# Peptides against a protein of PDB entry 5HOI, part 5

Target 1, 351 residues: chain A of PDB entry 5HOI
Amino acid sequence: FRYMPFSPAGTPFGFTDRRYLTMNEVGYVSTVKNSEQYSITVSFFDVGRFREYHFEDLFGYDLCFLNEKGTLFGQSKTGQIQYRPHDSIHSNWTKIIPLQAGERITSVAATPVRVIVGTSLGYFRSFNQFGVPFAVEKTSPIVALTAQNYRVFSVHYSQFHGLSYSLSELGTSSKRYYKRECPLPMSLPNINSDMKKDANLDYYNFNPMGIKSLFFSSYGDPCIFGSDNTLLLLSKWRSPEESKWLPILDSNMEIWKMSGGKETTDIHVWPLALAYDTLNCILVKGKHIWPEFPLPLPSEMEIRMPVFVKSKLLEENKAILNKKNEIGADTEAEEGEEDKEIQIPVSMAAE

## One batch from the design tools (peptide; made by RFdiffusion4, then SolubleMPNN)

Design b1_p25_3_s3
Fold by OpenDDE base, seed 3:
Structure b1_p25_3_s3 (fold): chain B 351 residues (1-351), chain A 25 residues (1-25)
Amino acid sequence: as target 1 above (351 residues)
Amino acid sequence: SAARALRREEIRRRLAKRIAEMLAE
């Protein structure tokens, strides 16, 4: 297993010279390879609130985190990080994170008040927004980070234990844990079944954990969107004994339902954020499960607990069709193009 | 509330429309 740099909703280059370093509800950061250099563009969805900006990247930043106040960049191999405020009033700052031999920065996160760096050796480094260090902690290997205000959601990986998560608060004087390296019930990418398509292999090589994005909801709940396209939300995390992961959206099921039961295998959800009761996302059509250029406009999906299994509904509908064909054998086969629209049960349509 | 129901219906309508557009491409 190789630890890869993770950024929320980051995309691979694929066969192109450009990719998204990160995207969320604020905007999207793209990088274009120009010979030995990169050109980075920071774009925003609210064009009235923020002005797009670009700069030349001589370092090859492969980590990014965007917030409402600035963008954090990182280079996984060199340990260089840069914070760029969106407002020109505040200065950019750059520093090098000391890395051991073979150590990589695996994820970075930034809020208006904190900068966090996680590594493949489990070094958790915290800074203020000006790059002043608070602490260095040794944890299990970090594979993903997100942060909101003073809170950090970290995902850890062990070859023996699989995925775990921590939820912590970075106060001025101390770090508090709400959850510390607890099991994360997220499905890992199935290498054997899903790798039959070159596009899936490219994505797996870019992101072997299959974590498409990691964010806090607008209510401050940790959210994770895995390779199974299920949005998990950590509920009741303030109460250790009551805390649980809720599968609050099966996005593949929702797309299929909203299509009227049509074939939707080429339509993909790319998660941005959870705003109240809606997943903000990019809908992607094609072979690649990630958005290309130009970025489509965001879409909204309602969250709901998946009660019905698509496969079971497909089997039930096939069984109904087969029974109709057995009964209909005595009446002339009018070759009506039976609209292969899978009847979605009225109970599912009304919810 | 009626306002929440209308918002949900509008979100669902927009999503269904966008998926239908994408399936027609």
Scores: peptide ipSAE 0.630, ipTM 0.949, DockQ to the pose 0.746
Fold by OpenDDE base, seed 2:
Structure b1_p25_3_s3 (fold): chain B 351 residues (1-351), chain A 25 residues (1-25)
Amino acid sequence: as target 1 above (351 residues)
Amino acid sequence: SAARALRREEIRRRLAKRIAEMLAE
């Protein structure tokens, strides 16, 4: 296991000279390798609200967080962070985060009012939007961060306990916990099943936790999208006794349903944000589970509690086909692997 | 509400269309 720099919906380079550092509902940040330098572009989906900008990166930023007011960059090894407001009226600032030997910045997050830095040793560092420090806290090793306003959703990793999460609020004088290092019921990437394809190995090496993205919903609920392509939402987090993770979307099941039951193994969902009852995402076709260049237009998916398991439906449909073939067994019809459209039961189409 | 039902139907229609386009590529 290696602590890798995490950014929400960040993509690997793969065999290319370019990748997305981060993407969300606001926009996308790309970096291109130019010899020993990088060119960073900050692009927006709302081109009427924001102007695209670019700059030369001499530091090799591998961490990024985009919000409506600016972009936070970080370099995982050197500890350098830079905040760039989208508005030219506000000055850029740069800071070096002190790192111990072998320590890495693993994730950064920024809101209009807070900057957060998490490390592989579990140092949680908080700043205001101008880079003025508030506090340093020692937690379990941080693998992912996101933030909205004053709230921070952090994911932690322990070799002994697996994934945990915290939900905190960063006031001016104190940190409040709503949840503190509670078990996170997210499946880790399965090395043996998923790594049979080189593209999955490349992604695992980039992101060994399989956390494709981490965000707050429009209602301020923590959301996580793992390697299983299930969107988890933390419900009722204000009531510790009632708080639970809800699997609000199986994206593979939804893609399969919306195809009419066709094979969709080469269609991938790349999560951006949850707005009300819709997942904003990029649909990706091909061997790579992440978007390439140019970035496709975002798509919307309605959230739904998964009641049906694709594998069970496929087995039931195979059993129905086998029974039909046993009844029809007098005709030597050739074993054409006709991709027979799996009839989605009418009950599943009506929900 | 009827407006929410229509929005959900439009979201599903757009998604199904985009998936169909991608499967035809």
Scores: peptide ipSAE 0.630, ipTM 0.950, DockQ to the pose 0.741
Fold by OpenDDE base, seed 4:
Structure b1_p25_3_s3 (fold): chain B 351 residues (1-351), chain A 25 residues (1-25)
Amino acid sequence: as target 1 above (351 residues)
Amino acid sequence: SAARALRREEIRRRLAKRIAEMLAE
C-alpha cells in the first residue's frame, strides 16, 4: 500500500497534461503541466458570485480543497501549503508543514474558519483561516479529510484495522470528538476484479482507497462516496450509540433504473456534494470513471436507499418475460419487437 | 409537499434525459 495525496473528487492526469485537483458544489480546480511548472485555474459554477482566477504553480501542488471563501493548496512531498482567498481583500499566505523522512501530506481541508492538514504518519495539524496554528495531534495515518465550518471528517488507514473515521469539532480552545477512529464500513477497491480495465488500474494507482469524494451534506452529516459508487451518510452522529452509516444511494443502480434498464456500464457518477435530498454530481461517459475536459454541467440524483438488488430485478423480469412468452405462444398476435422497457416496480416510485 | 414532489419529478426527468442523451452518443 502507498499513501497518495487525496483531494475531494480529484482526478488523475491519466495520459493527459491536465487534471482536476478538486471539485465540489462551489466549483472546480484544474492544473495543467507546462514543462517544469503548472498553471492552476480556479473555476466556479456560480459565475455571478465568483470570478475565475489562475496562477502559475512552481511547486507542483497535488492537494487542493475549495470552499466559498478560498482555495487551499498543498504539496504532499515538500509540505508546502498555500491558501488563496477568492477575494482580493484578503492576502494569500504560504506555510511549510514540517515533515519527517518519508512522511507525506495525504489530505488538506479548509473552511472559512479552519485549515486542516493530515499526514501519512497521522499528524493532524489545525490552523485558522490566516494560517495561525492551533494544535498538532498524532492519530492513525490520515488518508482523507473534509471540513465544514468547525467540523472535520477524517478517514484513517491502518494495515491491521483497515479504514476508520473520525468526526471532530475544532473549537477555539479544544478539539472535541464525536467519533474517534471508529470502523468505516466502506468497501475497498478489488484489484483482481476491477483491474481488468487499464483505466481502473490508473485510478487505483492515483487513489488506492477508491474514495472518489467525501463531504458534509447541507445538514452537516459526513458523506463518503467509494469505489462501489455507493453514497454513505453518517446518521445520528451526535448520539454515539445510535450512529450508523446509511447507504443512501447506489448510483450505478439509479443510472440503470433511469435508463429504463439499459446497459449503463460506461456511464459513471462523479460525486460533488449532497444538497438536501439530492446528490450533485458529474455524469461521465467512457473508459475513465472521472470527468475529462471540458467539465460537463452537474447533474442531480435523488437519494434512495437501495432496497432492491439489480440482479434480482433482472431475474424477476426474465421470469415475467418467460411467462409472457409461454402464454403468448397460444395467440398468433405479431405484436412487434417493441423495446421491452424493464418495468421498474411501482413500489420503488412511491418511496 | 406538492412542491417537493414536482421538484423530484423534475430532477428525475432531467436525469433521465441526460442519461438518454449520453446513451445515444
Scores: peptide ipSAE 0.630, ipTM 0.949, DockQ to the pose 0.826
Fold by OpenDDE base, seed 1:
Structure b1_p25_3_s3 (fold): chain B 351 residues (1-351), chain A 25 residues (1-25)
Amino acid sequence: as target 1 above (351 residues)
Amino acid sequence: SAARALRREEIRRRLAKRIAEMLAE
């Protein structure tokens, strides 16, 4: 296993010279490789609120976090981080994070009030928005970070325990834990099943945890979107005993339903954010599960608990078809694999 | 209630339309 740099909704280069470093509801950050240099562009969905900007990256930033006030960049190997406010009134700042031999920055997060750096050795480093350090804490190895206001959602990995998560609040004087290294009920990518498609190997090498994104909802609940394309939300996290992960959207099931039950294996959801009761996402068509260039316009999906399993509905519909064919003797209708529109039960449409 | 229902219906309509467009490509 190798610790790879993680950024929310970041994409691999694949066979191209360009990728998204990160994307969310605010915008998207792209990088283009030019020899040994990179050109970074910070783009926004609300073009009336923000102006697109670009700069030359001589360091090869492989970590990024975008918020409403600025962009945090990081270089996983060198430990360099840079914060760039969107507003020209505030100065950019750069800092080097001290790394041990073989240590990598694995994730970075930034809010308007906090900067967080997580490492492959489990160093959790916190700063204010100006790069002034608060604390260094030793945790289990950090593989992903996101933050909203003063709250941090961290994902940890242990070879012995698998995935865990923490939820903390970074006050002015102290860190409070709501959750500390609790088990994360997310499935890891199945290398043996996914390796059958070359496109999945490239993504696995880029992101071996299969975490497409993690974010806070508009209500401040931690969300994670894994390789299974299920959106998990941490409910009741303020009550330690009542806290649970809710599968609030099976995105593959929702696409299939919204198609009228057609084959949709080439249509992928790329998560951006959860706003109220809607997942903001990019719909992607093709072999790659991630968006290419140009970035399509975002789509909205309603959150719904996956009560129904596609495979069971397919089996039930096959059983209904077979019963109809046993009653109707004469018509040799050729078993063409026609994409038979599976009638979605009315109960599934009424939710 | 009615405004939320209309918003949900519009979200579903837009999503269904976009998926249909993508399947026709």
Scores: peptide ipSAE 0.629, ipTM 0.949, DockQ to the pose 0.761

## One batch from the design tools (peptide; made by RFdiffusion4, then SolubleMPNN)

Design b1_p26_6_s2
Fold by OpenDDE base, seed 4:
Structure b1_p26_6_s2 (fold): chain B 351 residues (1-351), chain A 26 residues (1-26)
Amino acid sequence: as target 1 above (351 residues)
Amino acid sequence: EEEEEKKEEEKKKEEELKKLQEKFKK
């Protein structure tokens, strides 16, 4: 097994001079190899909100994370990271992460308030958006990271225990765990079945875990999309005893249904984000399971699991809160009520 | 002023981070 640099929805070079470093709901980051140099382009789906920009990369960044405020780049071998705000008001910063012999940065994540670096030795490094360090923690080897606001979803790998995950919150003074190195019920790529197609071998060599992407949903639930093309959502993560992974979308089954029950071995889902009840994705047609150039337009795939209950209950709870506020009850708005996990009534969980 | 305070805070946190890294190397 080899630890490879992971970025959400990143694509391999394959036989080309170009790849996507990362992509999500905000946009996509591409790199083109020009001899010994790389040209990086940061592109956005909302062309009215952000201007596409490019720069020359002399370091060969192989890690990337895109958010609404900036792009984090990393070089897995040298330990160099760079944060580039999308707005010119804030300066770019560069830092070198100290790496031990043979250590690699395996994943990076960035939010508007946090930068996270994970390594093949399990060093978890946290920074603010300006690159000011908070802490170093030693965990199991980190293979993937994503973050939203102060929350971090980390995937770990052990040769003995397989995949595990952590869900943590990076406050100003301390890290809180909601989940700490719990078993991740994701299937690893089956080397023997998948290696029959050269394209699958190339992808496996790029991403041995088969994690196409991981992200937080619009509701702040950790999501992971594996090699089995199933979207897993971590439900009830605030309740340790009730927390479970939900297979909210089998994308292969949805493609099969959309094709009218025809075998569609040439259509692949490439995950970007989960917005409400829809998977934002790229539909890829061809030999490669990943998008090529130019990037196809994003598609929305409706989730058939009753995640609708959560949105409806959020609206109902907001409507109840607004009615309570209109009745002039001096209920001090405890800052903690907006982040309460909606209990789905048992009666609605049986449909 | 605010940039100097940020640099001093960054330097202090970087020194604390180095001390933490040294504790994990032993």
Scores: peptide ipSAE 0.000, ipTM 0.296, DockQ to the pose 0.010
Fold by OpenDDE base, seed 1:
Structure b1_p26_6_s2 (fold): chain B 351 residues (1-351), chain A 26 residues (1-26)
Amino acid sequence: as target 1 above (351 residues)
Amino acid sequence: EEEEEKKEEEKKKEEELKKLQEKFKK
């Protein structure tokens, strides 16, 4: 096993001079080898909101995280990170993360308010959006990171304990844990079964954990998409005793249904994001399980699991709040009510 | 041969990185 740089939905070079560093619902970041240099392009799906831009990369960035405000780049071996706001009003900044001998940056994440760096020795480094450091914490070795607002979803790996996860909030004064190094019930890639195709070996060498992506849903739930092509969602994470991983989508089964029950060994789901009740993804056709160039248009896959109840319960709660406001009840909306987890009724979780 | 060249390139990049880290510590 080797710690490899992970970025959400990043692709290997394969036999090409180009790859995607990352992709999500906002857009996609590509890099092209040009002799000893790289040309990076940051592209967006909403071309009306954002303008595509490119720059020359002299450092060979192998880590990337894209959000609505900027792009974070990292170099896993050197410890260099760069944040590039999409808006020209804000300046780019560069930092060097101090690494020990053999330490690698394994993942980076950025929100409009936080920058996070995780390493192969379990150093968790937090910064604000301007690169001002908050803290350094030592955890189990970090293999993947994602973040939304102040929340961080981290995946950890131990040779002895396998995969674990943490869910934390990076407030102004302190880090709060909702979950701390809890077991992650995700299957690792099976070298003997899955590596029968050379293309799977190339991907395994790029990403030995088989984590295609991880993200927060539009409802703020941690999601992970592994090598088994199952989307896992962490439900009830605010209730430590009730928290569980839900297999909300088997993408292989959905492809099989969409094909009319034909064996579709050449169609693959590449996850981007979970927006409400739909998985935003790229449908990949070909030998490789990852998207090539040009990037196909994103597709939406409807989730069939009872997470749909969250949209209805949100609409019902909004309708109840609007009715309470019409009745002139000065219920001070305690700032804590927006962060109430929508409880899915047990009856709907059993269908 | 190719593994030695990769080790030498990695060593060169590590030396350049040390020089960069020393410049950022000043």
Scores: peptide ipSAE 0.007, ipTM 0.383, DockQ to the pose 0.012
Fold by OpenDDE base, seed 5:
Structure b1_p26_6_s2 (fold): chain B 351 residues (1-351), chain A 26 residues (1-26)
Amino acid sequence: as target 1 above (351 residues)
Amino acid sequence: EEEEEKKEEEKKKEEELKKLQEKFKK
């Protein structure tokens, strides 16, 4: 298994010279390959509050985290990190994270008060917003990080135990755990089923965990959006015994509803953030499951508990069709049955 | 003051989340 650098909602280059390093509710960070260097642009959705800026990247930053106060960049192989405030009041700072042989920075996160670095060996490094180090902790290998204020949501991977998560708070003197390396009930990408499209293989090579994004909700709950396009929210995390993952949105089901029950294999949800009861996302139309250039405007998708699994509805419809065929109704099974309008149950359309 | 305001904001967010979770149970 190869640990890859992860950034929230980051996209691969694919066949292009450009990609998104990260995107969220604040904005999006793009990089363009210019021969031996990169040009990075930090763009914002609120153009009245923030001004777009760009700089030349000689290091090839492959990790990024954007917040309301600045952007954290990282280079997974060299261990270089750079924090760039959006304002001119605070100076940029650069550091080298010491890496062992074969160690990689796998994820970085930044809040207005904390900087976090996670590695493929499970080194968890914490800093303040000025890059002053607090601590180094050894955990299971880190594959993804996000942070809000003092809270950190970390995803870990073990070849023996699969995915786990931690939820911690980084005080001034100590780290508190709310959850420590607990099992994460997220499905990994299925190489055999999902790799039928070359575009899915390219994405898997970029992000083998299939984690499209992770963030904290506006309420401060950890959220994760996997390859199954289901938004998971960690509920009741303050009560360790009551804490559970809630599948609060099946985005494939929502796209299917929005299409009027048509098979829409070319529409994809790309998650940005969860604000109250809406998923802020990019609706992607095309061959790739990720947004290309230019970035479409963000869309809002209402969160809903998946009452019906699309697979179960498809199986029930197939079972009804097979029963009709057994009863000797010469319904010419035209080979085009994949495009038949699946009748949305009135109960699913009225919600 | 700031710690109480944070606790009150966190409590308000927890109540709003509870209301949201009740909408999903219906």
Scores: peptide ipSAE 0.000, ipTM 0.253, DockQ to the pose 0.017
Fold by OpenDDE base, seed 2:
Structure b1_p26_6_s2 (fold): chain B 351 residues (1-351), chain A 26 residues (1-26)
Amino acid sequence: as target 1 above (351 residues)
Amino acid sequence: EEEEEKKEEEKKKEEELKKLQEKFKK
């Protein structure tokens, strides 16, 4: 296993000169290779609220986090971080994070009030928005970070314990844990099954954990979107004993429903954010599971608890088709019933 | 009122799903 730099919804270069460093509900950050340098562009979905800007990157930033107030950049190997406010009133700042031999910055996060740096050795470094340090804590190796206001959702990896998560609040005087290195019930990418497609190998080499994105919902609940394309939400995290991960969306099942029950292997959900009851996402059509250039417009996908496993729905549909074939019903009635929306039984939305 | 708003939201979601399906049929 190799610790790779993680940014929310970041894409690999693949065979191209360009990639997305990060994307979310605010916008998207792209980088283009220009010989020995990079050109970074920070683009926004709300073009009325924000102005797109670009700059030359001589450092090769491979970490990024975008929020409504600025963009945090990081270089995983050198330990350089840069915060760039979107507003020109506030100054950019640069800092070098001290790294040990072989240590990497694995993830960075920024809110309007906090900057967080996580490393492959489990150093958790916190700063204010001006780069003033608060604390350094030693945790299990950090593989991903996201933050909202004062809250931080961190994902950790141990060779012995697998994936864990922490949820913490970074106050002015102290860090509070709501969850501390608790088991994360997320499936890791299965190298043997998924690697049959070259595109999956390229993505695995870029992101070995298969974490496509991490974010907080509009309600402030931690969300994770893994390689299984299931959106997990941490419910009741304020109550230590009641906290549970909810599989609130199976995006593969939703794509399957949207296709009229056809196996679509060329449509992929790329997660941006969770707003209320909708997943903001990019629908990707093609061989790659990630968006290419130009970026498609965001789409909304309604949250639905996966009450049916795709396999059960396929078995039930096969059983219905087999029953129709046994009843000898005329071929003209089959074309009109294939378009019947598989109504999710209302009874399963209430548990 | 609340049941009609829910039906209008469901109908809007169905229309949006249909528009998405039409985009994928092209």
Scores: peptide ipSAE 0.006, ipTM 0.308, DockQ to the pose 0.032

